# Peptides against a protein of PDB entry 2MBZ, part 10

Target 1, 143 residues: chain A of PDB entry 2MBZ
Amino acid sequence: GINLTPEEKFEVFGDFDPDQYEEEVRERWGNTDAYRQSKEKTASYTKEDWQRIQDEADELTRRFVALMDAGEPADSEGAMDAAEDHRQGIARNHYDCGYEMHTCLGEMYVSDERFTRNIDAAKPGLAAYMRDAILANAVRHTP

## One batch from the design tools (peptide; aimed at target 1 A34 L105)

Design b1_p12_4_s2 (made by RFdiffusion4, then SolubleMPNN; from b1_p12_4, 9 letters changed)
Fold by OpenDDE base, seed 4:
Structure b1_p12_4_s2 (fold): chain B 143 residues (1-143), chain A 12 residues (1-12)
Amino acid sequence: as target 1 above (143 residues)
Amino acid sequence: MNISLGLAALLF
């Protein structure tokens, strides 16, 4: 799991406990390359590394919310760029994330109610907006 | 709410 003390985990994740999902993650993804890569990369992560990842997520959330508030469509250049940064962030921090994988993740954000509720806590409809932006970004990058 | 917190639950 995450190699942090309970205090460090609280400082980085607050009330969220990522360890409570470890068993389900292993059951669903344990035999995938994505799981293997993520375990390998995160094994060496420090508190500062995890904090950086959380900060990046916060920035992305703010960007998408701002785009929605501005009325920018999910297939706008701004929204697609935010989706691209999301994809690249996953690739950098966790596992190789191609456009097809990214679209699958986007679909999960709207089909798994747990993801939808967590994401939409920032703004109602954010999960759907992200899914649409992810799809649009994938389309513009593939023939 | 942090997107990574929501997504980290199932490897994003």
Scores: peptide ipSAE 0.116, ipTM 0.775, DockQ to the pose 0.408
OpenDDE base, seeds 1, 2, 3, 5: peptide ipSAE 0.084, 0.110, 0.088, 0.077; ipTM 0.762, 0.770, 0.760, 0.757; seeds 1, 3, 5 fail the geometry check

Design b1_p12_4_s3 (made by RFdiffusion4, then SolubleMPNN; from b1_p12_4, 9 letters changed)
Fold by OpenDDE base, seed 4:
Structure b1_p12_4_s3 (fold): chain B 143 residues (1-143), chain A 12 residues (1-12)
Amino acid sequence: as target 1 above (143 residues)
Amino acid sequence: MNPLLGLAALLF
């Protein structure tokens, strides 16, 4: 999947090991278009590409945390815009991510404890905040 | 910090 040396993987992902999830992802999603698209896109990714993706994710995390700290509701324009950027980032880097798909991802963030723990490591309640922002953003784009 | 986008992409 990720064509990086062990050292490069550590430099980019640190303590997060994406390889530990490869089998589960393949079992759950291996026959989907999303999986196919992701495999196709990421096959050519360099260390710099993966680093860029990580940087984008970190920036988005900081943005959501800042919104929460400011007391902005999840259905605020700022929060919905952050959710939109999240959706677009997935679409750009991995697979086509429509609003329905995005809402499903948001629900996973609060229903799968692994996601919840990892997300809330940045700030307690962040996963729920993201889910709500994702839903609000989907609603405003789906008349 | 584990990347939000990375997690979403990797675990679907």
Scores: peptide ipSAE 0.071, ipTM 0.759, DockQ to the pose 0.544
OpenDDE base, seeds 1, 2, 3, 5: peptide ipSAE 0.069, 0.069, 0.068, 0.068; ipTM 0.755, 0.758, 0.757, 0.755; seed 1 fails the geometry check

Design b1_p12_4_s4 (made by RFdiffusion4, then SolubleMPNN; from b1_p12_4, 10 letters changed)
Fold by OpenDDE base, seed 2:
Structure b1_p12_4_s4 (fold): chain B 143 residues (1-143), chain A 12 residues (1-12)
Amino acid sequence: as target 1 above (143 residues)
Amino acid sequence: MNISLGLSSLLF
């Protein structure tokens, strides 16, 4: 699991405990390269590393919400750029994330109600907006 | 709230 004290985990993740999903993640993805890469990378992560990841996620959330509030379509340059930054962030922090993998993640955001509820807590429809932006970004980078 | 976290600590 995440190598943080209970106090550090609370400071970074609050009431959310990612370790609650460790078994399910292992069962569903334990044989994938993404799982192996993520476990290898995150094994050395400090509290500061996890905090940075949380900060990046929060910033991206605010960015997408702002785009939606401004009425920017999901295939706008702004939305696609945000999707690209999301993909690159996954690649840096967790595992190699190509455009096909990214589109699969986007689809998961709308097909798995747990992800949908978590994402849409910031703004209703955000998960669908992200999925569409991710798809558009993938298309423009793989003509 | 976090976009990536929620179900997969690996698949964000």
Scores: peptide ipSAE 0.146, ipTM 0.788, DockQ to the pose 0.427
OpenDDE base, seeds 1, 3, 4, 5: peptide ipSAE 0.115, 0.129, 0.140, 0.117; ipTM 0.791, 0.797, 0.801, 0.796

Design b1_p12_5 (made by RFdiffusion4)
Pose (drawn by RFdiffusion4):
Structure b1_p12_5 (pose): chain A 143 residues (1-143), chain P 12 residues (1-12)
Amino acid sequence: as target 1 above (143 residues)
Amino acid sequence: LNRSYIIAVLLV
């Protein structure tokens, strides 16, 4: 998958070692179909592809988190759009995490505080803010 | 750092 060195993972993922949990991930659910399509796509991903996502993900925080500061609701245009923006980003980056699928991630994320702590490293409750943004975004699209 | 995209890609 990532097949990176500890140094690269640092320069890329920062102080985050996902490889250690590589096989551990499937232990949680390891039952998804999308993962299958993703592994095929992440089969050759390099540090650049991985870094490209990080710099991209960092941008996600400032805007999302900045929306929280202004005190605007997550189902807001800017927030939901930020959610739609997240969807296409994570989808085109692994296979196409559809809307319904993108939502599965939103709540399954609140369950394991490991993710939240690593994700909230930017700010607490961000996971909840995004889920609703994504959930609402999926609704305005859902028939 | 925000690793939400990275985590999503690894999980999916």

Design b1_p12_5_s1 (made by RFdiffusion4, then SolubleMPNN; from b1_p12_5, 7 letters changed)
Fold by OpenDDE base, seed 4:
Structure b1_p12_5_s1 (fold): chain B 143 residues (1-143), chain A 12 residues (1-12)
Amino acid sequence: as target 1 above (143 residues)
Amino acid sequence: MNISLGLATLLL
C-alpha cells in the first residue's frame, strides 16, 4: 500500500483513507496491468509525491468547476483539454491510460454512486460533466 | 482538498 506513516497519510489525504479500499481494488483489478503498474509506480512515492498528486487533483477539480460555472460545454476545447490533462495525469502517476480506458473511468464516475457522490461534492453534476468531457476528448483523438 | 479525483485514481 501507501508507505506513509499514519500522520503523513492524514496530512496528505485528510479524512480520506485509501487503505479502506485496498481489498476491493485488489478483488476487482488485482490481475490487471493497470493495477500492477500502479503498485510498481507508487511503491516509491514519498509524502511529497502524494501531496503533488493531490494538488494536481485539486487543481483539475477547480478547472472543471470553473468551466461549468462559465457555461462551457463539456465538448468545448477547454473541457476536453482538462479531460486530456486528467488522462495524462493518470498515465504519469499510476498506469497507462488510453482513451478507451479513460472513457471507462468516466462512465464509472456516473454509474458508481460512490464516485458520483464524492465527485459531485465539489459541484452537483460534476461527475456527468467530467464523463462527457472525457468522452468528447476521446472522440477527438480517435481517427 | 478535493479527494474525488484521488479516489478515482486509487480505485482505478
Scores: peptide ipSAE 0.125, ipTM 0.794, DockQ to the pose 0.501
OpenDDE base, seeds 1, 2, 3, 5: peptide ipSAE 0.121, 0.094, 0.090, 0.108; ipTM 0.790, 0.777, 0.775, 0.784; seed 5 fails the geometry check

Design b1_p12_5_s2 (made by RFdiffusion4, then SolubleMPNN; from b1_p12_5, 8 letters changed)
Fold by OpenDDE base, seed 4:
Structure b1_p12_5_s2 (fold): chain B 143 residues (1-143), chain A 12 residues (1-12)
Amino acid sequence: as target 1 above (143 residues)
Amino acid sequence: MNISLGLSVLVL
């Protein structure tokens, strides 16, 4: 798991407890390449690494919220660029994330109520907006 | 707002 002390975990993740989901994630995805890659990459992560990842996530959230507030369509260049940055962040920090994988993640954000509730805590409809932006970004990058 | 569940891949 994450090699941080309980105090460090709280400082980085706050009310989110990643350990709460570890068993379910292992059961669902433990035999996938994505799971393996993520475990291998994150095994060496420091508190500062995890903090950076959280900061990136927060920044991306703010970008999507700002786009929604501005009335930008989910298939706008701005929204698709934010989706692309999300995809690249996953690839950099966790596992290889192609466009098909990314669209699957986006669909999960709206089909799994736990994800939807957490995402929409920032802004109602954000999960659906992200899903649509992810799909649009995948389409524009697919010949 | 910390929405690590939504944007992080800690939970696949």
Scores: peptide ipSAE 0.088, ipTM 0.765, DockQ to the pose 0.407
OpenDDE base, seeds 1, 2, 3, 5: peptide ipSAE 0.087, 0.086, 0.087, 0.084; ipTM 0.765, 0.767, 0.765, 0.766

Design b1_p12_5_s3 (made by RFdiffusion4, then SolubleMPNN; from b1_p12_5, 8 letters changed)
Fold by OpenDDE base, seed 4:
Order: C-alpha cells, then sequence, then structure tokens
Structure b1_p12_5_s3 (fold): chain B 143 residues (1-143), chain A 12 residues (1-12)
C-alpha cells in the first residue's frame, strides 16, 4: 500500500481514503503487469512524491474543466493534449499506459458508477468528456 | 477531488 502515516495520508489525500479500494484492486488486477509495475514504483514514494502526483491530478482536472467551460469539443487539440498528459502521467507514476489501455480506462470512467461519481464531483459530465478526449487522442496517435 | 488519484486507486 501507500507507505505514509495516517497523518501524512490525510495531508496529501484529505477525505479520500485510497486504502478502502486496495483489496478489490488486488482481487481484480493483482495478476496483471500493471499492478506489479504500480506496486514496484509506488513502494519508494515519499510524502512529497504523492503530493506531486496529487498536484498533477488537480491541475489536469482544472484543465479539463476549463476546456468544458470554454465549450471546446472533446476532440479538440486542447482536450486531446490534456488526455495525452493524463496518459503520460499514468505511465510515469504507475504503469505503462498505451493508447489501448488508456481507452479502456476512459470507458471505465463512464461504465463504473463509482468512477463517474468521483470524477463528476468536479463537474457534471466530466467523466464522459474525458472518455471522449482519451478516445480522440488515441485515434490521432494510431493508424 | 483528485481524479487521477481516484482512478489510480480504484484501478491499481
Amino acid sequence: as target 1 above (143 residues)
Amino acid sequence: MNITLALAVLVL
């Protein structure tokens, strides 16, 4: 799991408790390369590392919300670039994330109600917007 | 809400 004290976890994640999902994640994905890579990478993460990851996620959320507020379509260059940064962030911090994997994640954001609720807390429809941007970004990078 | 973290935690 995340190697932080309860106080550090609160400072970084606030009211979000990542530990509540650990068992389900292990049951569903524990035999995948992605799970192995994530466990290996995050094992050495400090409080500062997790804070950086949180800051990156918050910035990305703000970018997508701003794009939606501006009326930019999900297949706009701006939206696709935000999706690309999201993909690269996953790759840097957690596990190798190709375009196919990324599209699968995007579909999960709209098909799993837990993801949808968590994402749409920032802005209603954000999960669907992200899914569409992720798909568009994948299409422009694959034949 | 940190969307990337939420996704990372729920998936891996």
Scores: peptide ipSAE 0.070, ipTM 0.753, DockQ to the pose 0.511
OpenDDE base, seeds 1, 2, 3, 5: peptide ipSAE 0.069, 0.068, 0.069, 0.067; ipTM 0.754, 0.752, 0.753, 0.751; seeds 1, 2, 3 fail the geometry check

Design b1_p12_5_s4 (made by RFdiffusion4, then SolubleMPNN; from b1_p12_5, 7 letters changed)
Fold by OpenDDE base, seed 5:
Structure b1_p12_5_s4 (fold): chain B 143 residues (1-143), chain A 12 residues (1-12)
Amino acid sequence: as target 1 above (143 residues)
Amino acid sequence: MNVSLGLAVLVL
């Protein structure tokens, strides 16, 4: 799993334990390129790397919440740009993430209650808003 | 700290 001490994991992730999903992820996705790429990249990550990733996630969450609070539609330039930054962040930190993959992730955010609950902890409806922004961003980049 | 996006990446 993540190569951090229990104390470091708590400092970075708090009460969220990413390792509790390791077996399920391996069973469902262990034979995919995405899984392999993620395991290879994250094997060298330090506490500071994981903290940076969490900071990036928190920043994107704040951006989406601010857009929702402002009444900006999910297909606005601001929302689509935030979705694009999310896609690029996944590609940079974990695995190759094209627009098709990103759209699949967006659908998972609203179809798996575990994702919906965790995402919507920041703001009710955030998962659906992100899914719609991800889809809109994919559409504008597809000829 | 919000880890919602991290969850999405880890559980693909």
Scores: peptide ipSAE 0.081, ipTM 0.757, DockQ to the pose 0.507
OpenDDE base, seeds 1, 2, 3, 4: peptide ipSAE 0.081, 0.079, 0.079, 0.081; ipTM 0.756, 0.756, 0.754, 0.753

Design b1_p12_6 (made by RFdiffusion4)
Pose (drawn by RFdiffusion4):
Order: C-alpha cells, then structure tokens, then sequence
Structure b1_p12_6 (pose): chain A 143 residues (1-143), chain P 12 residues (1-12)
C-alpha cells in the first residue's frame, strides 16, 4: 500500500504511523467492498501521492475549522460544499467513495476515538461537523 | 496536520 519509510511517513503523514495499523484496520470492519477497489489503487501509491493528499487535507481543516469559528451551521452552503469537496478528494484518491459510502465513514469515525483524536488533532468536534456537512450534502443530491 | 483524507483512503 503505502510502502514508505518511517522518515517519509513523517515527512508525509507527520507523526502518524498508519502502517502499524495496516492489518489492524480490517480488524475493525474488514468487510467492505470499496476497500477492495482502493487496495488496487493504493497498490503503487508513492510518498508524493500520499503527501499530495496531506497538503490537501491540511487545507480542509483551515476552511472547515474557520467555518466553525464564524459560528455557521454545518449544513450551510460553505460547509456542505466543503463536505462535497471532501468526497471527491477522498474518492478520486482511492476509488470513488460514493455519497452513501462517504457517509459510512462520517459516523463510523465517531465510534473509534483513535480516529477522532488523530483527526481532531486540528480541533475537537470536527468529525461531527464534517459528517453533518457530508450527510446534508448527500441529501441535496439523493433523489 | 489533518490525516482525514489519508485515513479515508486507507480505510476505504
């Protein structure tokens, strides 16, 4: 998958070692189909592809988090769009985490506080803010 | 640093 060195993972993922939990991830749910399509795509991903996502993800925080500061709701245009923006980003980066699928991630993320702590490292409650943004975004699209 | 995209790609 990532097949990176500890140094690269640092320069890329920062102080975050996902490889250690590589096989541990399927322990949680290890039952998804999309993961199958993703492994095929992440089969050769390099540190650049991985870094490209990080710099991209960092941008996600400032805007999302900045929206929280202004005190605007997550189902807001800017927030939901930010959610739609997240969808295409994570989808084109692994296979195509559809809307319904993108939502599965939103709440299954609140369950494991490991993710939240690592994700909220930017700010607490961001996971909840994004889920609703993604959930609402999916609604305005859902027939 | 935000790992949300990275995690999402690895998770799904």
Amino acid sequence: as target 1 above (143 residues)
Amino acid sequence: MNHSYVIAVLVS

Design b1_p12_6_s1 (made by RFdiffusion4, then SolubleMPNN; from b1_p12_6, 7 letters changed; failed a check: a repeat of another design)
Amino acid sequence: MNISLGLSTLVL

Design b1_p12_6_s2 (made by RFdiffusion4, then SolubleMPNN; from b1_p12_6, 8 letters changed)
Fold by OpenDDE base, seed 3:
Structure b1_p12_6_s2 (fold): chain B 143 residues (1-143), chain A 12 residues (1-12)
Amino acid sequence: as target 1 above (143 residues)
Amino acid sequence: MNISLGLSTLLL
């Protein structure tokens, strides 16, 4: 799990407790390379590292919301670039994330109500917009 | 719950 004190966890994640999902995540993905890589990378993460990851996610969210507000389609250059940055961020912080893996994540955002509810808190329809941008970005990088 | 995009990799 995340090796932070209860106080540090509250400062970074607020009322959300990531540890409540540890068993589910291990049951679903515990035998994958992605899970192994993530455990290895995050084992040394400090409070500041987790805060950075949250800040990067917030910035990306703001970018997507701005694109939606501007009326840019999810397959626009701007939206696809934001999706690419998201993919690369996952690669830096957690595990090697190819386009196929990324499309699976995008689909999860709209198929798992837990993600949909939390993402759409920033703007209704954001999860679907992100999924579509992720798919478009994967397509443009496929020969 | 209140998950963010940064935690999406943890909750696959």
Scores: peptide ipSAE 0.113, ipTM 0.790, DockQ to the pose 0.393
OpenDDE base, seeds 1, 2, 4, 5: peptide ipSAE 0.102, 0.107, 0.109, 0.108; ipTM 0.790, 0.781, 0.796, 0.792

Design b1_p12_6_s3 (made by RFdiffusion4, then SolubleMPNN; from b1_p12_6, 8 letters changed)
Fold by OpenDDE base, seed 5:
Parts: sequence; structure tokens; C-alpha cells
Structure b1_p12_6_s3 (fold): chain B 143 residues (1-143), chain A 12 residues (1-12)
Amino acid sequence: as target 1 above (143 residues)
Amino acid sequence: MNITLGLAALLL
């Protein structure tokens, strides 16, 4: 799990406890390369590392919301670039994330209601917008 | 709640 003190976890994640999902994640994905890579990378992460990851995610959220507010299609260059940055962020911080994997994650964002609710807390329909942008980005990079 | 880490436990 995340090797932070309870206080550090609260400072970074607030009332959200990532450990709440550890058992489910292990049951569903424990035999995947992604899971193993993530465990190996994050084992050395400090509070500052986790805070940086949170900050990056918040920035990406704001970027997608701004695109939606501007009326930019999910298959616009701006939206696809945001999706690409999301994919690369996962690759840097957690596990190798190819375009096929990224597309699978995008589908999970709209098929698992917990993801949908969490993402759409920033703006209704954001999860679907992200999924569409992720798909469009994958298509343009796999001609 | 962060879109990436909010459910990062589920492989983000």
C-alpha cells in the first residue's frame, strides 16, 4: 500500500482513503503487469511525490473542464492533447500505458459508476468527455 | 476529488 502516515495521507488525499480499494484492486488486477509495475514504482514514493501526482491530476481536470466550457469537441486537438498528457502521466508515475490500455481505462471511467461519480464531481459529463478524447487520441496515434 | 488519484487505487 501507500507507505504514508495517516496524517500524511489525510494531508494529500483528504477524506479519500485509497487503501479502501486495495483489496478490490488486488482481486481484479493483481495478476496484471500494470499492477506489479505500479506497486514497484510507488513503493518508494514520498508524501511529496503523491502530492505532485495529485497536483498534476487537478491541473488536468481543470484543463478538460476548460475545454468543455469552451465548447471544444472531445476529438479536438486540445482535448486529444490533454488525453495524451494523461496517458503519459500514467506511464511516468504508475505503469506502461499504451493506447489500448488507455482506451480501456477510458471505458472504465464511464462503465464503473464510482469512477463516473468521482470524475463528474468536477463537471457533469466529464468522464464521457475524457473517454471520447482518449479514444480519439488513440485513433490518431494508431493510423 | 482528483480524477487520476481519486480512484488511482483502481489503476487510475
Scores: peptide ipSAE 0.145, ipTM 0.784, DockQ to the pose 0.460
OpenDDE base, seeds 1, 2, 3, 4: peptide ipSAE 0.135, 0.142, 0.134, 0.127; ipTM 0.779, 0.782, 0.778, 0.780; seeds 1, 3, 4 fail the geometry check

Design b1_p12_6_s4 (made by RFdiffusion4, then SolubleMPNN; from b1_p12_6, 8 letters changed)
Fold by OpenDDE base, seed 4:
Structure b1_p12_6_s4 (fold): chain B 143 residues (1-143), chain A 12 residues (1-12)
Amino acid sequence: as target 1 above (143 residues)
Amino acid sequence: MNITLGLATLLL
């Protein structure tokens, strides 16, 4: 799992407990390349690494919320750029994330009610907005 | 601040 002390985990993740999902994630995805890559990359992560990842996630959340508040469509350049940054962040920190993989993740965000609830905690409809932006970004980058 | 996108990423 995440190689942090309970205190460090609290400092980085706050009320979120990543360990509570570890068994389900392994059951669901344990035989995939994505899971393997993520385990390999994150095994060496320090508290500072995890903090950076959370900061990046927070920034992206704020960007998407701001775009929604501004009424920017999910296929706007701004929304697609935010989706691209999300994809690249996954690729840097966790596992290779091509455009097809990213669209699959986006679909999961709206088809799995747990993801939807967790994402929409920031703003109602955020999961759907992200899915649409992810799809639009994938389309503009593929023939 | 929230970890919404981080949560989604951690869950693959």
Scores: peptide ipSAE 0.089, ipTM 0.766, DockQ to the pose 0.497
OpenDDE base, seeds 1, 2, 3, 5: peptide ipSAE 0.084, 0.114, 0.081, 0.085; ipTM 0.771, 0.787, 0.767, 0.765; seeds 2, 3, 5 fail the geometry check

Design b1_p12_7 (made by RFdiffusion4)
Pose (drawn by RFdiffusion4):
Structure b1_p12_7 (pose): chain A 143 residues (1-143), chain P 12 residues (1-12)
Amino acid sequence: as target 1 above (143 residues)
Amino acid sequence: RFHSYVISVLLS
């Protein structure tokens, strides 16, 4: 998958070692189909592809988090759009995490506080803010 | 660093 050195993972993922939990991930749910399509796509991903996502993800925080500061609701245009923005980003980056699928991530994320702590490293409750943004975004699209 | 995309890609 990532097949990176500890140094690269640092320069890329920062102080975050996902490889250690590589096989550990499937221990949680290891039952998804989309993971299959993703592994095929992440089969050759390099540090650049991985870094590209990080710099991209960092941008996600400032705007999302900035929306929280202004005190605007997550189902807001800017927030939901930010959610739609997240969808295409994580989808085109692994296979195409559809809307319904993108939502599965939203709540299954709140369950494991490991993710939240690593994700909230930017700010507490961001996971909840995004889920609703993604959930609402999916609704305005859902028929 | 924020890892949401990275984690989502690895999980999915």

Design b1_p12_7_s1 (made by RFdiffusion4, then SolubleMPNN; from b1_p12_7, 8 letters changed)
Fold by OpenDDE base, seed 2:
Structure b1_p12_7_s1 (fold): chain B 143 residues (1-143), chain A 12 residues (1-12)
Amino acid sequence: as target 1 above (143 residues)
Amino acid sequence: MNITLGLSVLLL
């Protein structure tokens, strides 16, 4: 699991307890490369590392919300660039994330209600917007 | 909860 004290976990994640999902994740994805890579990388993460990851996620969320508020389509350069940064962030922090993997994640954001509710807490329809931006970004990078 | 936290735990 995450090598933080309960106090540190609260400081970084607030009321969200990632440990609640460990068993489900292991059962569903425990034999995948993504799971292995994520466990290997995160095993060494400090509180500072987790906080950085949280900050990056918050920044990305604000960026997408701003694009939506500005009326930028999900296949705009701005939205696709945000999607690309998201993909690269996953690759850097968790596991190798190619464009196909990224599109699968995008689909999960709209098909798994837990992700949808989490993402759309920032703005209704954000999950769908991200999915569309992720797809558009994948298309432009996979001629 | 944010996108990364959900992604980090659920992965796929």
Scores: peptide ipSAE 0.092, ipTM 0.775, DockQ to the pose 0.400
OpenDDE base, seeds 1, 3, 4, 5: peptide ipSAE 0.094, 0.085, 0.085, 0.089; ipTM 0.774, 0.769, 0.771, 0.768; seeds 1, 3, 4 fail the geometry check

Design b1_p12_7_s2 (made by RFdiffusion4, then SolubleMPNN; from b1_p12_7, 9 letters changed)
Fold by OpenDDE base, seed 5:
Structure b1_p12_7_s2 (fold): chain B 143 residues (1-143), chain A 12 residues (1-12)
Amino acid sequence: as target 1 above (143 residues)
Amino acid sequence: MNITLGLSALLL
């Protein structure tokens, strides 16, 4: 799990508790390379590391929302670049994330209502917009 | 607070 005190966890994640999902994650993905890589990388993370990750997520959210508000299509260069940054962020912080894996994550964002509700809290339809941008980004990087 | 970069494994 995340090696933070209860107070530190609250400071970083607020009312969201990532440990609430630990058992489900283990049941669904515990035998995957992604799970193993994530556990190995995050084992050394400090409060500052987790805060940085949250800050990056918030920045990405604002970026996608701004694109939507501007009426930019999900397959615009701006949206695809944001999707690419999202993919690279996952790769840096958690596990190797190729375009196939990224598209699977995008589909999960719209198929698992828990993800949809969380993401769309910033703006209705954001999860679907992200999924579409992720797909478009994968396509442009596929020969 | 966005969950997409803050969770472990495939909860990103």
Scores: peptide ipSAE 0.109, ipTM 0.780, DockQ to the pose 0.530
OpenDDE base, seeds 1, 2, 3, 4: peptide ipSAE 0.094, 0.104, 0.087, 0.089; ipTM 0.772, 0.776, 0.773, 0.774; seed 1 fails the geometry check

Design b1_p12_7_s3 (made by RFdiffusion4, then SolubleMPNN; from b1_p12_7, 11 letters changed)
Fold by OpenDDE base, seed 2:
Structure b1_p12_7_s3 (fold): chain B 143 residues (1-143), chain A 12 residues (1-12)
Amino acid sequence: as target 1 above (143 residues)
Amino acid sequence: MNITLGLATLVL
């Protein structure tokens, strides 16, 4: 799990406890390279690292929301660029994330209601918008 | 935004 004190976890993640899902994650993805890479990378993360990751996530959320509010379609350059930054962020912080993997994640955001509810807390339909942007970005980067 | 469920895809 995340090697932070309960107090540090609260400071970074608030009421959300990621460790509640550790068993499910291990059961579903424990044999994947992505899981291994993530566990190896995050094992050394400090509170500051986790905070940075949260800040990046919040920034990306605001960016997508702004695009939606502006009426930009999910296949706009702005939305696709945001999706690309999301993909690269995953690759940098957690595990190698190619375009196929990214599209799978995007689909999960809309197919798993837990993800959908969490994401759409920022704006209704955000999960679907992200999924569509992720797909569009993958298409434009796939010859 | 809270951390994602599943694999460490904290960025949303």
Scores: peptide ipSAE 0.106, ipTM 0.777, DockQ to the pose 0.304
OpenDDE base, seeds 1, 3, 4, 5: peptide ipSAE 0.081, 0.099, 0.072, 0.094; ipTM 0.767, 0.775, 0.760, 0.773; seed 1 fails the geometry check

Design b1_p12_7_s4 (made by RFdiffusion4, then SolubleMPNN; from b1_p12_7, 10 letters changed; failed a check: a repeat of another design)
Amino acid sequence: MNITLGLATLLL

Design b1_p12_8 (made by RFdiffusion4)
Pose (drawn by RFdiffusion4):
Structure b1_p12_8 (pose): chain A 143 residues (1-143), chain P 12 residues (1-12)
Amino acid sequence: as target 1 above (143 residues)
Amino acid sequence: MNHSYIIAVLAV
C-alpha cells in the first residue's frame, strides 16, 4: 500500500504511523467492498501521492474549522460544499467513495476515538461537523 | 496536520 519509510511517513503523514495499524484496520470492519477497489489503487501509491493528499487535507481543516469559528451551521452552503469537496477528494484518491459510502465513514469515524483524536488533532468535534456536512450534501443529491 | 483524507483512503 503505502510502502514508505518511517522518515517519509513523517515527512508525509507527520507523526502518524498508519502502517502499524495496516492489518489492524480490517480488524474493525474488514468487510467492505470499496476497500477492495482502493487496495488496487493504493497498490503503487508513493510518498508524493500520499503527501499530495496531506497538503490537501490540511487545507480542508482551515476552511472547515474556520467555518466553525464564524459559528455557521454544518448544513450551510459553505460547509456542505466543503463536504462535497471532501468526497471527491477521498473518492478520486482511492476509488470513488460514493455519497452513501462517504457517509458510512462519517459516523463510523465517531465510534473509534483513535480516529477522532488523530483527526481532531486540528480541533474537537470536527468529525461531527463534517459528517453532517457530508450527510446534508448527500441529501440534496439523493433522489 | 489533517489525516482525514489519508485515513479515508486507507479505510476504504

Design b1_p12_8_s1 (made by RFdiffusion4, then SolubleMPNN; from b1_p12_8, 7 letters changed)
Fold by OpenDDE base, seed 5:
Structure b1_p12_8_s1 (fold): chain B 143 residues (1-143), chain A 12 residues (1-12)
Amino acid sequence: as target 1 above (143 residues)
Amino acid sequence: MNVSLGLAALLL
């Protein structure tokens, strides 16, 4: 699991408890390369590393919300660039994330209510907007 | 705080 004290976990994640999903994740994806890569990378993460990851997520959230508020379509250059940064952030911090994997994640954002509820806490419809931007970004990078 | 990256990393 995440190598932080309960206090540190609260400071970084607040009411969200990533350890709540540990058993489900192991059962569903424990034999995947993505799972292995994530466990290997995050094993050395400090509180500051996790805080940086959360800060990056908050920044992306603000960008997407601003795009939505401005009426920019999900296939705009700005939205696709935000999706690309999201993909690269996953690749940098957790596991290799190609465009196919990223589109699968985008679909999960709208099909799993836990993701939808968490993401849409920032703005209703954000999960769907992100999914559409992720798909558009994948399309523009596919020959 | 948005934890979408954390969720994605865990639940794939």
Scores: peptide ipSAE 0.107, ipTM 0.772, DockQ to the pose 0.591
OpenDDE base, seeds 1, 2, 3, 4: peptide ipSAE 0.116, 0.102, 0.090, 0.103; ipTM 0.772, 0.766, 0.759, 0.770; seeds 1, 4 fail the geometry check

Design b1_p12_8_s2 (made by RFdiffusion4, then SolubleMPNN; from b1_p12_8, 8 letters changed)
Fold by OpenDDE base, seed 4:
Structure b1_p12_8_s2 (fold): chain B 143 residues (1-143), chain A 12 residues (1-12)
Amino acid sequence: as target 1 above (143 residues)
Amino acid sequence: MNITLGLATLLL
């Protein structure tokens, strides 16, 4: 799992407990390349690494919320750029994330009610907005 | 601040 002390985990993740999902994630995805890559990359992560990842996630959340508040469509350049940054962040920190993989993740965000609830905690409809932006970004980058 | 996108990423 995440190689942090309970205190460090609290400092980085706050009320979120990543360990509570570890068994389900392994059951669901344990035989995939994505899971393997993520385990390999994150095994060496320090508290500072995890903090950076959370900061990046927070920034992206704020960007998407701001775009929604501004009424920017999910296929706007701004929304697609935010989706691209999300994809690249996954690729840097966790596992290779091509455009097809990213669209699959986006679909999961709206088809799995747990993801939807967790994402929409920031703003109602955020999961759907992200899915649409992810799809639009994938389309503009593929023939 | 929230970890919404981080949560989604951690869950693959």
Scores: peptide ipSAE 0.089, ipTM 0.766, DockQ to the pose 0.491
OpenDDE base, seeds 1, 2, 3, 5: peptide ipSAE 0.084, 0.114, 0.081, 0.085; ipTM 0.771, 0.787, 0.767, 0.765; seeds 2, 3, 5 fail the geometry check

